# Peptides against a protein of PDB entry 3T7K: the designs that were tried, part 120

Target 1, 248 residues: chain A of PDB entry 3T7K
Amino acid sequence: KAEKILARFNELPNYDLKAVCTGCFHDGFNEVDIEILNQLGIKIFDNIKETDKLNCIFAPKILRTEKFLKSLSFEPLKFALKPEFIIDLLKQIHSKKDKLSQININLFDYEINGINESIISKTKLPTKVFERANIRCINLVNDIPGGVDTIGSVLKAHGIEKINVLRSKKCTFEDIIPNDVSKQENGGIFKYVLIVTKASQVKKFTKLINDRDKNETILIVEWNWCVESIFHLNVDFTSKKNVLYQKK

## One batch from the design tools (peptide; made by RFdiffusion4, then SolubleMPNN)

Design b2_p19_7_s4 (from b2_p19_7, 7 letters changed)
Fold by OpenDDE base, seed 3:
Structure b2_p19_7_s4 (fold): chain B 248 residues (1-248), chain A 19 residues (1-19)
Amino acid sequence: as target 1 above (248 residues)
Amino acid sequence: SEKAKKVKEEEEKQEKLWS
């Protein structure tokens, strides 16, 4: 059925997209449209898997969903596109206008606002954002909104190797793991990195660490610090935004 | 579908929680 629909075109583009969707197309596509998209080199996946070598995200705008955040870890993210790309594409293909010899839809016309070439270029880097920031091991409070699994998954996608979940009410100093990174000359390395949700946790963890491991470097941030770092694909250690405690 | 609804709700929740 898709072949018959596409037969009216003399040339078909190959978009070479392996994509996931977030904030759009929750109901998916019918079989014919999936087949059409496949013939145009557009494959849409339900979930993010590294094995699929995903290179594209469809979303109406920048979102703070797990999928969107993870899409910025694609190697590389080639395109971040609005769903209107698919909508217009399918609309053109299903159009009964006999005179359409070719499909003329430019991917660049459908870029998500705020995902620019600077962001895309950073996804081509051989390292992940937190890896570049010398953050490999973090402590995460167990009561974080969204859940430790989801947040942990996002962080891992962006180069965090080890996530230690802290039971905020019961944890001791011994439960806090150090950020075990080799001292690089030019990077501020924090021995302890923690993601917390409350000021009380800041007080608790700073006390625990300072009492037992004096003079060590500590970074305590909110989840939004991570999100902003992901959105920029850069950690700005000069910014105090979403930083709750910092000891250099 | 119920699955689609659940995914949508989860995404909306994430957006709200992480905004």
Scores: peptide ipSAE 0.529, ipTM 0.933, DockQ to the pose 0.888
Fold by OpenDDE base, seed 2:
Structure b2_p19_7_s4 (fold): chain B 248 residues (1-248), chain A 19 residues (1-19)
Amino acid sequence: as target 1 above (248 residues)
Amino acid sequence: SEKAKKVKEEEEKQEKLWS
């Protein structure tokens, strides 16, 4: 069926998209449309797997979903596109109007607002955002909204190697892991990095660390600090936004 | 589908929780 529909076109584009969707196309596509998309070099996956070498995300706008956040870790993310790309493409293909010799849909017309070439270019870097920031090991409180598994998965996608989950009410100093990175001369390295949810945790962890390991560097942030860092593919250590405690 | 509904609900939850 797809071949018959596409036979009216003399040339077919190859978009070379390996994509996931978020905030759109929850019901998927019918068999014919999937075949059409495949013939045009568009493959849509249900989940993110490293082996699939994903290069595209479809979303109506910038979202804070796991899929969207992880898409910024693709190597590279080539395109972040609005779902209207697929909608308009399929609409043109199914149109009974006379001999359209060519499909006239340009990917660049469907970019998600706020995901520009500056962001896309950073996904071509050989390192991940937290790797560049010298954040290898973090402590994460167990009561974080969204769950430690989801949050941890996003953070790992962006270069954090080790996530230590802290039982906020029961943890001691010995439960807190250091960010074990080699001392680089010019880089702000924090020995202890923590993601917390409330002010009482800041008070607790700062006391535990300062009482046992005096004069060490500490960074305590909210989840939104990580999200903003991901959206910019850069950690801004000069910003106090979403930073709850910092000791240099 | 029920699967589609669950995915949508999870994404909406993530957006709400992380906003």
Scores: peptide ipSAE 0.522, ipTM 0.932, DockQ to the pose 0.890
Fold by OpenDDE base, seed 5:
Structure b2_p19_7_s4 (fold): chain B 248 residues (1-248), chain A 19 residues (1-19)
Amino acid sequence: as target 1 above (248 residues)
Amino acid sequence: SEKAKKVKEEEEKQEKLWS
């Protein structure tokens, strides 16, 4: 059926998109439309898997969803597009009135506002954002909104190798893991990195660390510190935004 | 579908919690 529909076009574009959707197309697509999209080089996946070599995300705007945050870890993210791209494309294809010899839809007309070329270019870097920041191992409190699994998955996608979950009420110093990175000359390495939700946790962990491992470097941040770092694909250690405690 | 509804609800929850 898709072939018959597309046969009216003299030339078909190949968009070469391997995409996931967030904030749109929750009901998916019918079989015919999926076949049409596939013939145009557009493959839409339900979930993010590294093996699929995803290069595109569809979303109405910048979102803070797991999928959107992870899309910024694609290698590279080629396109971040509004769902209207697919909608308009399918409308043109299904239109009986237009003897269109070709499909005239440009991907660049459907870019998500705020995802600029600077962001896209950084996804071509050989390293992930937290890898570049020398953050390999982090401590995450178990009471974090959204859950440790989801947050952990996002962080891992962006280069964090090990996530240690802390039971905030019961944890001791021995439960806190160090960020095991080789000292590079250019600085910015923290021995202890923690993501917390409450001021009481800051007080607890700073005391535990300072009492047992005196003079070590500590970074305690909110989840929003990670989100902002992902959105910029850069960790700004000069910023105090969303930093709850820092000891250099 | 029920699956679609659950995905939508989870995404909306994430947006609300992480905003």
Scores: peptide ipSAE 0.530, ipTM 0.934, DockQ to the pose 0.863
Fold by OpenDDE base, seed 4:
Structure b2_p19_7_s4 (fold): chain B 248 residues (1-248), chain A 19 residues (1-19)
Amino acid sequence: as target 1 above (248 residues)
Amino acid sequence: SEKAKKVKEEEEKQEKLWS
């Protein structure tokens, strides 16, 4: 069926998209449309796997979903596109109007607002955002909204190697892991990096660390600090936004 | 589908929780 539909075109584009969707196309596509998209070099995956070499995300806008956040870790993210790209493409293909010699849809017309070339260019860097920030090991409180597995997965996609989950009520200093990075002269290296959810945790962890490991560097942030860092593909250590405690 | 609904609900939850 797809071949018959596409036979009316003299030339078919190869978009070379390996994509996931978030905030759109929850019901998926019918078999014919999937085959059409495949013939146009558009493959849509249900889940993110590194082996699939994903390079595209479809979303109506910038979202804070796991898929969207992880898409910014693609190597590279070539395109962040609105779902209207697929919608318009399929509409054009299914249109009974005259023999269209070519499909006339430009990917660049469907870019997600706020995902600019500066962001896309950073996905071509050989390092991940947290790797560049010298954040390798973090402590994550167990009561974080969204769950430690989801958040941990996002953070790992962006270069965090080790995620230590802290049981907020029972944890001691010995449960807190250091961010084991080599001292680089020009970078803000924090020995202890923690993602917390509430002020009481800040008080607890700052006390535990300061009592046992005096004068060490500490960074305690909210999840939104990570999200903003991901959205910019840059960690701004000068910003106090979403930073709950910082000791240099 | 039930699967689609679950995915949507999870994404909406993520958006809400991480806003």
Scores: peptide ipSAE 0.526, ipTM 0.933, DockQ to the pose 0.882

Design b2_p19_8_s1 (from b2_p19_8, 9 letters changed)
Fold by OpenDDE base, seed 5:
Structure b2_p19_8_s1 (fold): chain B 248 residues (1-248), chain A 19 residues (1-19)
Amino acid sequence: as target 1 above (248 residues)
Amino acid sequence: SEYEKKVEEDLKKTKELPD
């Protein structure tokens, strides 16, 4: 069926998109439309797998979803597109009226607002955002909204290798893991990095660390610190926004 | 299109990670 529909076009574009969707197309696509999209070089996946070499995200806007946050870790993210790209494409293809010799839809007309070329360009870097920031091992409180698995998965996609989950009420100093990174000359390295949800946790962890290891560097942040770092694909250590405690 | 009508509904149903 898709072949018959597409046969009326003299040339078909190859968009070379391997995409996931968030905030749109929850019900997926019908069989004919999937075949059409595939013939145009548009492959849509239900889940993010590294092996699929995903390069595109469809979303109506910037979203704080697992899929959207992880899409910024694609190698590279080539396109972040509004769902209207697919909608308009399929409308044009299914249109009976126009003897359209060519499909005239430009990907650049459908860019998600706020995902600029600077962000896209950073996804071409050989390192992940937290890797560049010398954050390899973190401590995460177990009561984090969204759950440790989802949050941990996003953080790992962005270069955090080890996530230690802290039982906030029962943890001791021995439960806190150091950020094991070799001292690079020019980078601020924090020995202890923690993501917490409450001011009481800041007080607890700062006391535990300072009582046992007084001279060590500590970074305690909110989840929003991580989100902002992901959205910018840069860690700004000069910003105090979403930083709850910092000891250099 | 069928898809166009659902885009707004899908966005409303989207669960974002909390703050």
Scores: peptide ipSAE 0.610, ipTM 0.959, DockQ to the pose 0.848
Fold by OpenDDE base, seed 2:
Structure b2_p19_8_s1 (fold): chain B 248 residues (1-248), chain A 19 residues (1-19)
Amino acid sequence: as target 1 above (248 residues)
Amino acid sequence: SEYEKKVEEDLKKTKELPD
């Protein structure tokens, strides 16, 4: 059926998209439309797997979803597109206008607002955002909204190698892991990096660390610090936004 | 289109990670 629909076009574009969707197309596509999209080089996946070499995300806007945040870790993210790309494409294909010999849909016309070329270009870097920031091992409180597994998965996608989950009420100093990174001469490396949810946790962890490792560097942030770092694909250590405690 | 009408609904149903 898709072949018959597409037969009216002399040349078909190959968009070469391997995509996930977030905030759109929850019901998926009908069988004919899936086949059409496949013939145009557009493959939609339900979940993110590294083996699929995903290069695209469809979303109506920037979203704080697991899929959207992880899409910024694609190697590279080639396109972040509004769902209207697919909608308009399918509308043109299903159109009975006899005179359409070609599909005239440009991907660049459907970019998600706020995902610019600067962001896309950073996804081509050989390193991940937290790797570039020398953050490899973090401590994460167990009571984080969204859950440690989801949050941890996002953080790992962006270059955090080890996530230590802290039982906030019962943890001791010995439960806190250091961010074991090679000393770079000119980079402020934090020995202890923690993501927390409450001011009481800041007080607790700062006390535990300072009582045992008085001169060590500490970074305590909230989840929003990580999110902003991901959305910009850059860690700004000069910003105090979402930083709860910092000791250099 | 069938898809166009659902975009707004899907967005409203989307679960974002909390602050």
Scores: peptide ipSAE 0.610, ipTM 0.959, DockQ to the pose 0.858
Fold by OpenDDE base, seed 3:
Structure b2_p19_8_s1 (fold): chain B 248 residues (1-248), chain A 19 residues (1-19)
Amino acid sequence: as target 1 above (248 residues)
Amino acid sequence: SEYEKKVEEDLKKTKELPD
């Protein structure tokens, strides 16, 4: 069926998209449309797997979903597109016009607002955002909204190698792991990096660390600090936004 | 299209990670 529909076109584009969707197409596509998309080089996957070499995200806007946040870790993310790309494409293809010589859909017309070329270019870097920031080992409180598994998975996608989950009420100094990174000349390395949810946790962990390991560098942030860092594919250590405690 | 109507509904149903 798809072949008959596409036979009306003299030339078919190859978009070379390996994509996931978030905030759209929850019900997927019908069989004919899937086949059409596949013939146009658009493959849509249900889940993110590294082996699939995903390069595209479909979403109506920037979303704080696991899929969207992880899409910014693609190597590279080639396109972040609105669902209207697929909708308009399928509309043109299904149009009853006898002979359409070409499909005239430009990917650049469907970019998600806020995902610009600067963001896309950073996904071509050989390092992940937190790796570039010398954040490889973090401490995460167990009561984080969204759950440690989901949050941890996002953080790992962006270069966090080790996530230590802290039981907030029972945690001792010995439970806190250092951010074991080699001192590089150009970046402030924090020995202890923690993601917390409450001011009481800040007080607790700062006390534990300062009492046992005096004069060490500490960074305590909210989850939003990580999200903002991901959305910009850059860690801004000069910003106090979402930073709860910082000791240089 | 059937897809256009669903996009708005899907967005409303989308669960984002909390702040």
Scores: peptide ipSAE 0.603, ipTM 0.959, DockQ to the pose 0.881
Fold by OpenDDE base, seed 4:
Structure b2_p19_8_s1 (fold): chain B 248 residues (1-248), chain A 19 residues (1-19)
Amino acid sequence: as target 1 above (248 residues)
Amino acid sequence: SEYEKKVEEDLKKTKELPD
């Protein structure tokens, strides 16, 4: 069926998109439309797998979903597109115009607002955002909304190698892992990096660390600090936004 | 299109990670 529909076009574009969707197309596509998209070099996957070499995200806007956040770790993310790209494409293809027509859809017209070329360009960097920030080992409280697995998976996608889950009520100093990064001369390296949810946790962890490692550097942030860093593909250590405690 | 109508609904149903 798809072949018959596409036969009316003299030339078919190859968009070379390997994509996931978030905030759109929850019901997927019908069989014919999937075949059409595949013939146009648009492959849509249900889940993110590194082996699929994903390069595209479809979303109506910037979203704080696991898929969207992870899409910014694609190598590279070539396109972040609104679902209207697919909608308009399929509309053109299904249009019964008798004349041999070309598909005239430009990907650049469908960019997600706020995902600009500056963001896209950073996905071409050989390092991940937290790797560039010298954050490789973090401590994550076990009561984080969204769950440690989901949050941890997002953080790992962005270059955090080790996530230590802290049992906030029972943890001791010995349970806190250091951020094992070689001292670079010019970079603010924090020995202890923690993601917490409550002010009480800040008090607890700062006390535990300062009582045992009085002179060590500490960064305690909210999840939003990580999200903002991901959305910008840059860690701004000058910003105090979403930073709960910082000791340099 | 059928897809166009569902985009708004899908967005409303989308579970974002909390703050």
Scores: peptide ipSAE 0.604, ipTM 0.959, DockQ to the pose 0.879

Design b2_p19_8_s2 (from b2_p19_8, 9 letters changed)
Fold by OpenDDE base, seed 2:
Structure b2_p19_8_s2 (fold): chain B 248 residues (1-248), chain A 19 residues (1-19)
Amino acid sequence: as target 1 above (248 residues)
Amino acid sequence: SEYEKKVKEDLEKTKELPD
């Protein structure tokens, strides 16, 4: 059926998209439309797997979803597109206008607002955002909204190698892991990096660390610090936004 | 289109990670 529909076009574009969707197309596509999209080089996946070499995300806007945040870790993210791309494409294909010999849909017309070339270009870097920031091992409180597994998965996608989950009420100093990174001469490396949810946790962890490792560097942030770092694909250590405690 | 009407609804139902 898709072949018959597409037969009216002399040339078909190959968009070469391997995509996930977030905030759109929850019900997926009908069988004919899936086949049409496949013939145009558009493959939609339900979940993110590294083996699929995903290069695209469909979303109506920037979203704080697991899929959207992880899409910024694609190697590279080639396109972040509004769902209207697919909608308009399918409308043109299903159109009975006899005179349409070609599909005239440009991907660049459907970019998600706020995902610009600067962001896309950073996804081509050989390193992940937290790797570039020398953050490899973090401590994460167990009571984080969204859950440690989801949050941890996002952080790992962006270059955090080890996530230590802290039982906020019962943890001791010995439960806190250091951010074991090679000393770079000119880079401010934080020995202890923690993501927390409450001011009481800041007080607790700062006391535990300072009582045992008095002169060590500490970074305590909230989840929003990580999210902003991901959305910009850059860690700004000069910003105090979402930083709860910092000791250099 | 069938998809166009659902996009708004899908967005409203989307669960974002909390602050």
Scores: peptide ipSAE 0.624, ipTM 0.962, DockQ to the pose 0.860
Fold by OpenDDE base, seed 5:
Structure b2_p19_8_s2 (fold): chain B 248 residues (1-248), chain A 19 residues (1-19)
Amino acid sequence: as target 1 above (248 residues)
Amino acid sequence: SEYEKKVKEDLEKTKELPD
């Protein structure tokens, strides 16, 4: 069926998109439309797998979803597109009226607002955002909204190798893991990095660390610190926004 | 299109990670 529909076009574009969707197309596509999209070089996946070499995200806007946050870790993210790209494409293809010799839809007309070329360009870097920031091992409180698995999965996608989950009420100093990174000459390295949800946790962890290891560097942040770092694909250590405690 | 009508509904149903 898709072949018959596409046969009226002299040339078909190859968009070379391997995409996931968030905030749109929850019900997926019908069989004919999937075949059409596939013939145009558009492959849509239900889930993010590294092996699929995903390069595109479809979303109506910037979203704080697991899929959207992880899409910024694609190698590279080539396109962040509005769902209207697919909608308009399929409308044009299914249109009976126009003897269209060519499909004239430009990907650049459908860019998600706020995902600029600077962000896209950073996804071409050989390192992940937290890797560049010398954050390899973190401590995460178990009561984090969204759950440790989802949050941990996003953080791992962005270069955090080890996530230690802290039982905030019962943890001791021995439960806190150090950020094991070799001292690079020019980078601020924090020995202890923690993501917490409450001011009481800041007080607890700062006391535990300072009582046992007084001279060590500590970074305690909110989840929003991580989100902002992901959205910018840069860690700004000069910003105090979403930083709850910092000891250099 | 069928998809166009659902995009708004899908966005409204989207669960974002909390703050």
Scores: peptide ipSAE 0.622, ipTM 0.962, DockQ to the pose 0.850
Fold by OpenDDE base, seed 3:
Structure b2_p19_8_s2 (fold): chain B 248 residues (1-248), chain A 19 residues (1-19)
Amino acid sequence: as target 1 above (248 residues)
Amino acid sequence: SEYEKKVKEDLEKTKELPD
């Protein structure tokens, strides 16, 4: 069926998209449309797997979903597109116009607002955002909204190698792991990096660390600090936004 | 299109990670 529909076109584009969707197409596509998309070089996957070499995200806007946040870790993310790309594409293809010589849909017309070329270019870097920031080992409180597994998975996608889950009420100093990174000249390395949810946790962990390991560098942030870092594919250590405690 | 109507509904149903 798809072949008959596409036979009306003299030339078919190859978009070379391996994509996931978030905030759209929850029900997927019908069989004919899937086949059409596949013939146009658009493959849509249900889940993110590294082996699939995903390069595209479909979303109506920037979303704080696991899929969207992880899409910014693609190597590279080539396109972040609105679902209207697919909708308009399928509309053109299904149009009863006798002979359409070409499909005239430009991917650049469907970019998600806020995902610009500067962000896309950073996904071509050989390192992940937190790796570049010398954040490889973090401490995460167990009561984080969204759950440690989901949050941890996002953080790992962005270069966190080790996530230590802290039991907020029972945690001792010995439970806190250092951010074991080689001192590089150009970046402030924090020995202890913690993601917390409450001011009481800040007080607790700062006390534990300062009492046992005096004069060490500490960074305590909210989850939003990580999200903002991901959305910009850059860690801004000069910003106090979402930073709860910092000791340099 | 059927997809266009669903996109709005899907967005409304989308669960984002909390702040």
Scores: peptide ipSAE 0.624, ipTM 0.962, DockQ to the pose 0.880
Fold by OpenDDE base, seed 1:
Structure b2_p19_8_s2 (fold): chain B 248 residues (1-248), chain A 19 residues (1-19)
Amino acid sequence: as target 1 above (248 residues)
Amino acid sequence: SEYEKKVKEDLEKTKELPD
């Protein structure tokens, strides 16, 4: 069926998209449309797997979803597109009125607002955002909204190698892991990096660390600090936004 | 299109990670 529909076009584009969707197309596509998309080089996956070499995200806007956040770790993310790309494409293909010899849909017309070329370009870097920031080992409180697994998965996608889960009520200093990064001369390396949810946790962890390791650097942030870092593909250590405690 | 109507609904149903 798809072949017959596409036969009216003299040339078919190959968009070469390996995509996931978030905030759109929850029900997927009908069989004919999937086949059409596949013939146009658009492959849509349900889940993110590194082996699939995903290069595209479909979303109506920037979203704080696991898929969206992880899409910014694609190597590279080539396109972040609005669902209207697919909708308009399929409309054009199914249109019987216009004997269009060619499909005239430009990917660049469907970019997600806020995902600009600067962001896309950063996804071509050989390193991940937290790796560039010298954050490899973090401490994460176990009561984080969204769950440790989801949050941890996003963080790992962005270059955090080790996530230590802290039992916020029961943890001791010995439970806190250092950020094991070799001192680079020009980079502010924090020995202890923690993601917390409550002011009480800040007080607790700062006390525990300062009592046992008084001279060490500490960074305590909210999850939003990580999210903003991901959305910008840059860690801004000058910003106090979403930073609960820092000791340089 | 059927998809256009669903996109709005899907967005509303989308679970974002909390702040």
Scores: peptide ipSAE 0.624, ipTM 0.962, DockQ to the pose 0.904

